# Peptides against a protein of PDB entry 7RZF: the designs that were tried, part 67

Target 1, 358 residues: chain A of PDB entry 7RZF
Amino acid sequence: PFQEEHLKQLYKIVPIKDIRNLYVTFPIPDLQKYYKSNPGHYLGHLIGHEGPGSLLSELKSKGWVNTLVGGQKEGARGFMFFIINVDLTEEGLLHVEDIILHMFQYIQKLRAEGPQEWVFQECKDLNAVAFRFKDKERPRGYTSKIAGILHYYPLEEVLTAEYLLEEFRPDLIEMVLDKLRPENVRVAIVSKSFEGKTDRTEEWYGTQYKQEAIPDEVIKKWQNADLNGKFKLPTKNEFIPTNFEILPLEKEATPYPALIKDTAMSKLWFKQDDKFFLPKACLNFEFFSPFAYVDPLHCNMAYLYLELLKDSLNEYAYAAELAGLSYDLQNTIYGMYLSVKGYNDKQPILLKKIIEKM
Target 2, 358 residues: chain A of PDB entry 7RZF as posed
Amino acid sequence: PFQEEHLKQLYKIVPIKDIRNLYVTFPIPDLQKYYKSNPGHYLGHLIGHEGPGSLLSELKSKGWVNTLVGGQKEGARGFMFFIINVDLTEEGLLHVEDIILHMFQYIQKLRAEGPQEWVFQELKDLNAVAFRFKDKERPRGYTSKIAGILHYYPLEEVLTAEYLLEEFRPDLIEMVLDKLRPENVRVAIVSKSFEGKTDRTEEWYGTQYKQEAIPDEVIKKWQNADLNGKFKLPTKNEFIPTNFEILPLEKEATPYPALIKDTAMSKLWFKQDDKFFLPKANLNFEFFSPFAYVDPLHSNMAYLYLELLKDSLNEYAYAAELAGLSYDLQNTIYGMYLSVKGYNDKQPILLKKIIEKM

## One batch from the design tools (peptide; made by RFdiffusion4, then SolubleMPNN)

Design b1_p12_5_s2 (from b1_p12_5, 6 letters changed)
Fold by OpenDDE base, seed 2:
Structure b1_p12_5_s2 (fold): chain B 358 residues (1-358), chain A 12 residues (1-12)
Amino acid sequence: as target 1 above (358 residues)
Amino acid sequence: ERLRTGVNPVTF
């Protein structure tokens, strides 16, 4: 485990690729024995959330961050890490201290709200759905994975232990939150802008880096992180499927899509699943417009419209993606294509929101 | 996004 001398360190790292990344790492206790409550997964869900009032939403609004990932990582036997990783913009690279301040403001918000049983229940339900409808894996990969996890879980639970949550443990959530403090931080900034400004080389990969102590004034600034009123807990995820009923196959089910509606303004094709028998559907819509491809200007306007539409849906679509729904929007030479895929139970909600935003 | 168990973040 890291000792005190390994904490409050800043690493400036030169990548081979032109990438800008920030890693904020905290040493945490080994949570393996708590797999049934998985407090690190609870915190990773909230810190890594992409909806309104999330850490990512605020950092994006400032133009500092493109993506955010949060969660636990294995260390070695007896210790783990909690890591917040962000993809930095060029501007974000200038605001690393302020980005980390916002991370601590969000963590302070989580402390102020306390552990939420409903959030745990959503994580439990999402994981149960993921387990129940897990796709078939390649046998070679699956057996190797199972052989590896047999070192960590009881034989009787080895198939379920990575998925099924059993116990809400607010005490363990608070225990992990108590480790996410400025005095326990390790920061790594990855950027080509550090080329020629490093004094060390890593032995195995030849990576150039500089190690510095984080100034005590910066640590104190992060320790005094206030409640930022922009941060909110997510709303309940309306996209979590609850109905998994598989409708009986129709007596006259055709092996091909049947035209079930034909009008001057619309055609509807339907094919019932006769092969997989999953509580999932694929909705595909082609919208026709004579203006979408009439000239290069209209073609580019139609493209820009869809990119703006996608961007405007990102925060809302994240909740759907967590619940195993997805959408896609594409320009065609005839107009626009929309697809909505995943669990059929909540597809109408996502579809309605997309159409309302259009 | 969540760190899934098994993504090797670069442990420095």
Scores: peptide ipSAE 0.021, ipTM 0.612, DockQ to the pose 0.080
Fold by OpenDDE base, seed 3:
Structure b1_p12_5_s2 (fold): chain B 358 residues (1-358), chain A 12 residues (1-12)
Amino acid sequence: as target 1 above (358 residues)
Amino acid sequence: ERLRTGVNPVTF
């Protein structure tokens, strides 16, 4: 476990690969005994959120960060970490202090709003869906995993403990938020730009690094992180499935897709699931356009259009992905392909949003 | 994104 001397430290690390990463780490208490409320998962959900008003959305809008991951990490028995990890742009590497300021502004927003029972309920519902419709794992891996987690959970709960949330514990959420402070921070910056600027070598891997104390003035700037009006709690996730009804197999169900609609403008094939009996569907659309591949210019325009469309959908795609929905958009030699997959209940909502953006 | 259990960030 880190002592006070290990806090407020900055590590500049030289990677072998050309990568730019920032790790902001906080020592936290062991949360293992609180698995039924999982306050670290609640905070990781919000801090790692990718929707409008999220930490990632703001850092992306500044061109500083590509991706963000937030959440609890196991240490050893009796302690854990909370980590915020970001993939840095070249510009973001110059703005690390400001990026961390925005992290503390978002954390301050979470303190100001307080623990939200509806957010916990969404996490509970998402995890319940994930548990209920969990795919079959390879027996060897699964048994080894279960044998490992038997050290942490009651035998009766060992299958459910990693998924099922039972208790909303605002007190524990606040307790973890109270550990996410500048005085409790460890920062690591990973970049090749530190090559030839390091003074230490790690014993096991020969990783070159420099350790520096974070200046008290920088700690104080982060301690005085104001509420940033750009940060908002996520909206309710409309993609969380609530209907899991499996329709009975049709009497005329074919083992292959049947043509159920043929018009001058559209053909529709349908196949009912006769094997898995899951409340899931796969919607696949091929849009034909004589212009999409007529020449290199139109091909590139169609590509750029889809990249812009995907970018414009990114915030909704995240909420859908959390709820077990996915989409894919690709150029074809004939036009465009769209796929929507996952729980059938909310697929019309995602499809509608995609079509409205097209 | 959420940290999955088992991604060992290099704890320096």
Scores: peptide ipSAE 0.020, ipTM 0.616, DockQ to the pose 0.074
Fold by OpenDDE base, seed 4:
Structure b1_p12_5_s2 (fold): chain B 358 residues (1-358), chain A 12 residues (1-12)
Amino acid sequence: as target 1 above (358 residues)
Amino acid sequence: ERLRTGVNPVTF
């Protein structure tokens, strides 16, 4: 495990690819034995959240970050890491200290709110759904995976241990939060902008880097991270499916989509699932507009409209995606295509939100 | 977003 001398370090790393990444890493205790409560997943869910009042939402609003990933990562036996990774914009590369300040402000918000049992319950429900409706894997890959995870989990639990949460452990959540402090931080910035500014070479891959101590003033600035009023806990995820009923196959079920509605303004085709018997549906809508492709201007306006619509839906898309729902919006030569896929229970909610935003 | 098990080269 990292010693005190390995903490409060900044690494400036030169990538081969033109990428800009920030890694904020905290040494944490080995959480493997706590897989039934998975406090690192709880924190990763909140820190990595993409909804309103999230860390990512604020960092995106500033133009500093494109993507954010948060969670636990395995180290070696007896220790782990908690990592917050962001994809930096060019502007974000200039604001790394402020980005990390916002991370600590969000972490401080999590401390102030304390562990939330409802958030744990959502994680539990999401994981239970993911386990219950897990797709079939290729036997060779699956057996190799299972053989690997047998080193970490009891034989009786090996199939469930990566998914099923059992215990809400606020004490463990607080314990991990107490490790997410500026005094425990390791920062790595990956950017080509450090080319020719490095003094070290990594032994295995020849990666050029510079190691610097983070100034005590900067550490103190992060330690004094106040509550940012823009940060909020996520709202409850309304897209988590609760009904998994499979409707009986209709007696007149056709092997092909049947036209069940034909009007001057709409046609509806329906095909019941007769193969998979999953609580999932695919809703596909083709909207016809004579204006969508009449000329290059209208074509580009229709494109811009969909890009703006997608951007405006991003908050709902994330919550829906977590719950196993997805949508797609595309321009067609006839107008617009919308697809909504996933668990059928909450598809009407997502569809309604899409239509309300259109 | 959840940390995918990508080899983060910086965790050495």
Scores: peptide ipSAE 0.017, ipTM 0.587, DockQ to the pose 0.058
Fold by OpenDDE base, seed 1:
Structure b1_p12_5_s2 (fold): chain B 358 residues (1-358), chain A 12 residues (1-12)
Amino acid sequence: as target 1 above (358 residues)
Amino acid sequence: ERLRTGVNPVTF
């Protein structure tokens, strides 16, 4: 486990690949025994959220960060880490101190709001859905995985322990939040811009790095992180499926799509699932336009339109993806293709939002 | 995104 001397350290690391990453790491207690409440998953859900008022949304709006991942990671036996990892832009590499300030402002927001039972319930429901409708794994891989996790979970719970949440434990959420403080931070910046500016070499991989103490003034700046009014808790995820009814197979069900509607403006094909018997659907739409591929200008305009449409949908796409819904938008030589896939219960909500933005 | 247990972020 890291001692006090290992905290408040900055590592500047030279990668082999052209990548720009920031890792903000906090030592935390071993949370494995708390798998029924999983407080690290609760915090990773909020800190790693991509919706409006999220940490990522604010950092993207500044042009500093492309992606963000937050959550618990296993260390060695008896301790864990909480890590916030971001993919940095070139501009973001110049604003690392301010990026970390925003992380602490978001963490301060989580302290001010306190543990939310409804957020835990959403995590519970999402995990229960993921468990209930888990795909079949290859037997060899699955048995090896189960054999490994038998070291951590009771035999009776070994199949459920990674998924099913049982207990809302606000005390454990607060306990983990109390470890996410500037005095407990380890920072690693990964960039080729540190080439020729390092003084150490890692023994095993030959990775060049520099280690520096984070200045006390910077630590104090992060300790005094105020509430940023741009940060908000996520809204309730409307895409979480609640209806899992599987309709009986029709007696006249065909092994191929049947034409069920034919009009001058639209054709509709339908095929009932006769193989998987899952509460899932695939909706595919082909939109025809005589302008989509008439010349290079129109082709590029149709491409730009879809990229702008996708960008405008990003806030909803994340919440839908968490709930096992996905969409795809593509240009075709005839016009545009839209696909919506996943649990059928909430597909109409996602489809409606896509069509309203088109 | 959530840190998935299988993504080994380079913990330096």
Scores: peptide ipSAE 0.022, ipTM 0.645, DockQ to the pose 0.081

Design b1_p12_5_s3 (from b1_p12_5, 6 letters changed)
Fold by OpenDDE base, seed 2:
Structure b1_p12_5_s3 (fold): chain B 358 residues (1-358), chain A 12 residues (1-12)
Amino acid sequence: as target 1 above (358 residues)
Amino acid sequence: SKLITGVNPVTF
């Protein structure tokens, strides 16, 4: 277990690959016994959120961060870590202190709002969907995984324990949030820009690094993190499926797509699933425009239009992806192609939002 | 958020 002397440390690490990463690590108690409430998953969901008012959204808007991951990690027996990891831009590498300030501002926002039962319920529902419709794994990998997790979970729960949430425990969420403080931080910055500026070598891999104490003034700056008004809790995820009914096969179900609508302006083909029997659909739309590819100017305008459309849809893309929905937009020589895939229940909602942005 | 499942952060 880390003692006080191991906290408030900065590591500057030289990677073999040209990568820029920041790891902000907090030691936390062993949460394994709380798997039914999984407070680290709740916090990882919020801190790692990508929607409007999220930590990532703000750090992206500043050009400092490309990606963000938040969550718990296993340590040794009796302790864990909570880690916030970001992929840094070149500019973000110059603003690490301010990036970490924004992390603490977001954590302070989570403390101010308190634990939200609706967020727990969304996590529960998402995990239940992921469990229920889990793909078949390779038997060798699956058996090895199950054998490993038998050390942590009751035999009766070993298949469900990683997925099924049962208990909303606001006390445990607050307990973990109380560990996410500047006085408990360990920071690692990974960049080739530290080459020739290190004084230590790691024993096993020969990784060059420098260890420094974080200045008390910087710790105090992070301790005094205010409520940044740009940070907001996510809105409810409207894309979470609730209906999983498998419709019976139609008597006239064909092995190929049947033309079910033919008009001067539209043709519609339909094929029912006769093989997988999943509550999923694939909607594919081809839009025709005589202008889409008439000349190089129109071709470039059609390209620019789709890039702007994709950008305008980014606010929904993350929430849809979490709920097992996806879309794809492509230029064609005839116009554009749209695909919407995933759980059929909420596809109309995503499709409507796409069409409203078009 | 991908849950940090299986990133071996170098636990320094």
Scores: peptide ipSAE 0.022, ipTM 0.619, DockQ to the pose 0.095
Fold by OpenDDE base, seed 3:
Structure b1_p12_5_s3 (fold): chain B 358 residues (1-358), chain A 12 residues (1-12)
Amino acid sequence: as target 1 above (358 residues)
Amino acid sequence: SKLITGVNPVTF
């Protein structure tokens, strides 16, 4: 476990690959015994959220960050880490201190709002869906995984313990959130821009790095992180499926898509699932336009339109993905293709939002 | 929310 001397440290690391990453790491207590409440997952869900008012949304709007991951990571027995990892832009590499300030502003927002039972309930529901409809894993990998987690969970719970949340524990959420402080931080910046600027070599991999103490003024700046009014808790995820009814196979179910509607403006093919019996559907739409590919200008406009449409849908894409919904939008030589896939219950909601943005 | 299942080796 890290001692006080290991805290408030900055590592500048030279990667082999051309990558720009920031790791903001906090030592936290061992949360293994709290798997039924999983407070680290709750915080990882919020800190790693990608919707409007999220940490990532703001850092993207600044042009500093491409991706963000937040969550608990196992250490050794008796301690864990909470890590916020971001993929940095070239500009973001110049603004690392301000990126970390925004992290602490978001953490301060979480403190100000306090633990939200509805957020826990969404995490519970999402995990329950993920467990219930978990795909078949490769037996060798699965058995090895189960054998490993038997060290951590009761035999009766070993299959469920990583998924099923049982207890809302605001006290444990606050306890973890209290460890996410500037005085407990370890920062690692990974960039080729540190080549020739390092003074140490890691023993095992030969990784070049420099270790520096974070200045007390910077720590104080982060400790005094204000409430940034741009940060908001996510809205309720409307895409979480609640209906898992599987309709009986129709007597006339065809092994191939049947034409069920033919009109001057649309054809509709349908195939019922006769194999998997999942509460999932695949909606595929091909939009035909004689203008989409008539010349290079129209082709580029159709491309630009879809890129703008995708960008305008980003606010829903993440919430849909969490709920096991996905969409895809592609240009075709005939026009455009849209697919909506996942749990059928909330597909109409996602489809409606897509069509309203179109 | 990607579960950090990856052993990121840079746990100094």
Scores: peptide ipSAE 0.024, ipTM 0.607, DockQ to the pose 0.070
Fold by OpenDDE base, seed 4:
Structure b1_p12_5_s3 (fold): chain B 358 residues (1-358), chain A 12 residues (1-12)
Amino acid sequence: as target 1 above (358 residues)
Amino acid sequence: SKLITGVNPVTF
């Protein structure tokens, strides 16, 4: 386990690959016994959220990070880590202290709001959906996985333990949040920009690194992280499916898509699922415009339109993805293609939002 | 999101 001398440390690491990463690591208690409440997943969900008012949204708006991952990671027996990992831009590499300040501002926002049962319920519902409609795995891989996780979970729960949340434990959420403090931080910055600036080599892989103590002034800046008014809890995820009804096969179900609507302005083809029997659909729309590909200008305008449309949809994309919905937007030589895929229950909501942005 | 283990996270 980390001792006090291992805390408030900065590691500058030289990667083999050209990558820029920041790892902000906190030692936390072993949460394995709390898998039914999974407080680290709750915090990982919020810290790793990509919606409006999220940590990632703010850091992306500054051009400092591309991606963010938050969550618990196993250490050794009796301890874990909470890790916030970001992919850094070149600019973000210059703003690491400020990025970490924003992390602590977001964590302070989570402390100020306190544990939210509705967020736990969304995590529970998402995980229950993921479990219920989990794809078939290859038997060899699946059995090997199950054999591994039998070391951590009761035999009766081994199939469900990674997914099913049972208990809202605000006390455990607060306990983990209390460990996410500047005095407990370990920072690793991974960049080729540290080549020739390191003084140590890791024994096993030969990774070049430098270890430095984080200055007490910097720790104090992070300890005094204010409430940044840009940070907000996510809104409720409206895309979480609640209806899983599978409609009976139509008596006249065709093996191929049937034309069910033919008009001067639209054709509609329908094929009921006769194979998978999942509460999922695939909606595909082809929009025809005689102007979409008439010349290079119109082609570029159609491209730019879709890029702007995709950008305007980013606020919904993450929440939809979490709920097992996806969309795709492509230019075609005839116009535009839209696909909406996933659980059919909330597809109309996502489709409506797409059409409202169009 | 999956932690891209491109660098062995120094989980010391």
Scores: peptide ipSAE 0.019, ipTM 0.595, DockQ to the pose 0.050
Fold by OpenDDE base, seed 5:
Structure b1_p12_5_s3 (fold): chain B 358 residues (1-358), chain A 12 residues (1-12)
Amino acid sequence: as target 1 above (358 residues)
Amino acid sequence: SKLITGVNPVTF
């Protein structure tokens, strides 16, 4: 486990690839025994959230970060890490201290709100759905994975332990959240901009790096992170499916899409699933416009319209994706294409949101 | 989300 001398350290690392990454790492206790409550997953869900008022949303609005991943990672036996990893823009590379300040502001927001049972319940429901409708894996890979995790879980739970949450443990959430402090931080910045500015070489991979202590003033700045009023907990995810009923096959079900509606303004084809028997649907819409491709101006306007529409839908995209819903919007030579896919229960909600933004 | 893949250069 890291001792005090290993904390409050900054690593400047030269990558082989042209990448810009920030890793903010906290040593945490071994959470393996708490798999039924999985407090590190709860915190990873919130810190790694992409919706309005999230850490990523604010850092993207600054132009500093492209992507964010938050969560627990296994260390060695008896300890773990909590990691916040971001993909940095060129501008974000200049603002690393301020990015980390925003991370601590969000963590402070989580402390102020306290553990939320409804967020745990959403994580539980999402994981239960993912388990219940889990795709078939390749037997060799799956068997090898299961054999590996038998060292960590009871035999009777080995199939469920990575998915099924059972216990809301606010005490464990607070315990992990209490480790996410500036005094416990290890920071790594990965960028080619450190080439020729390093003084050490890693023994195993030959990675060039520099290690520096983080100044006490910077640690103190992060310790005094205020409640940034831009940070909010996510809203309840309206896209989480609750109905998994599979309708019986119609007696006249055809192996091909049947035309079930024909009007001057619309044609509708339908095919029932006769193969997979999943509570999922694929809705595909083609919109026709004589103006979509009439000239280069209209083509560019139609493109710009869809990019603006996608941007306006970004508030729902992440919540829908978490719930196993997706949409796609494309320009066609005839107009536009919309696809909505995933669990059929909440597809009407997502489709309504799309239509309201159109 | 939980970090499943990739080497974190400072976790080892």
Scores: peptide ipSAE 0.018, ipTM 0.602, DockQ to the pose 0.090

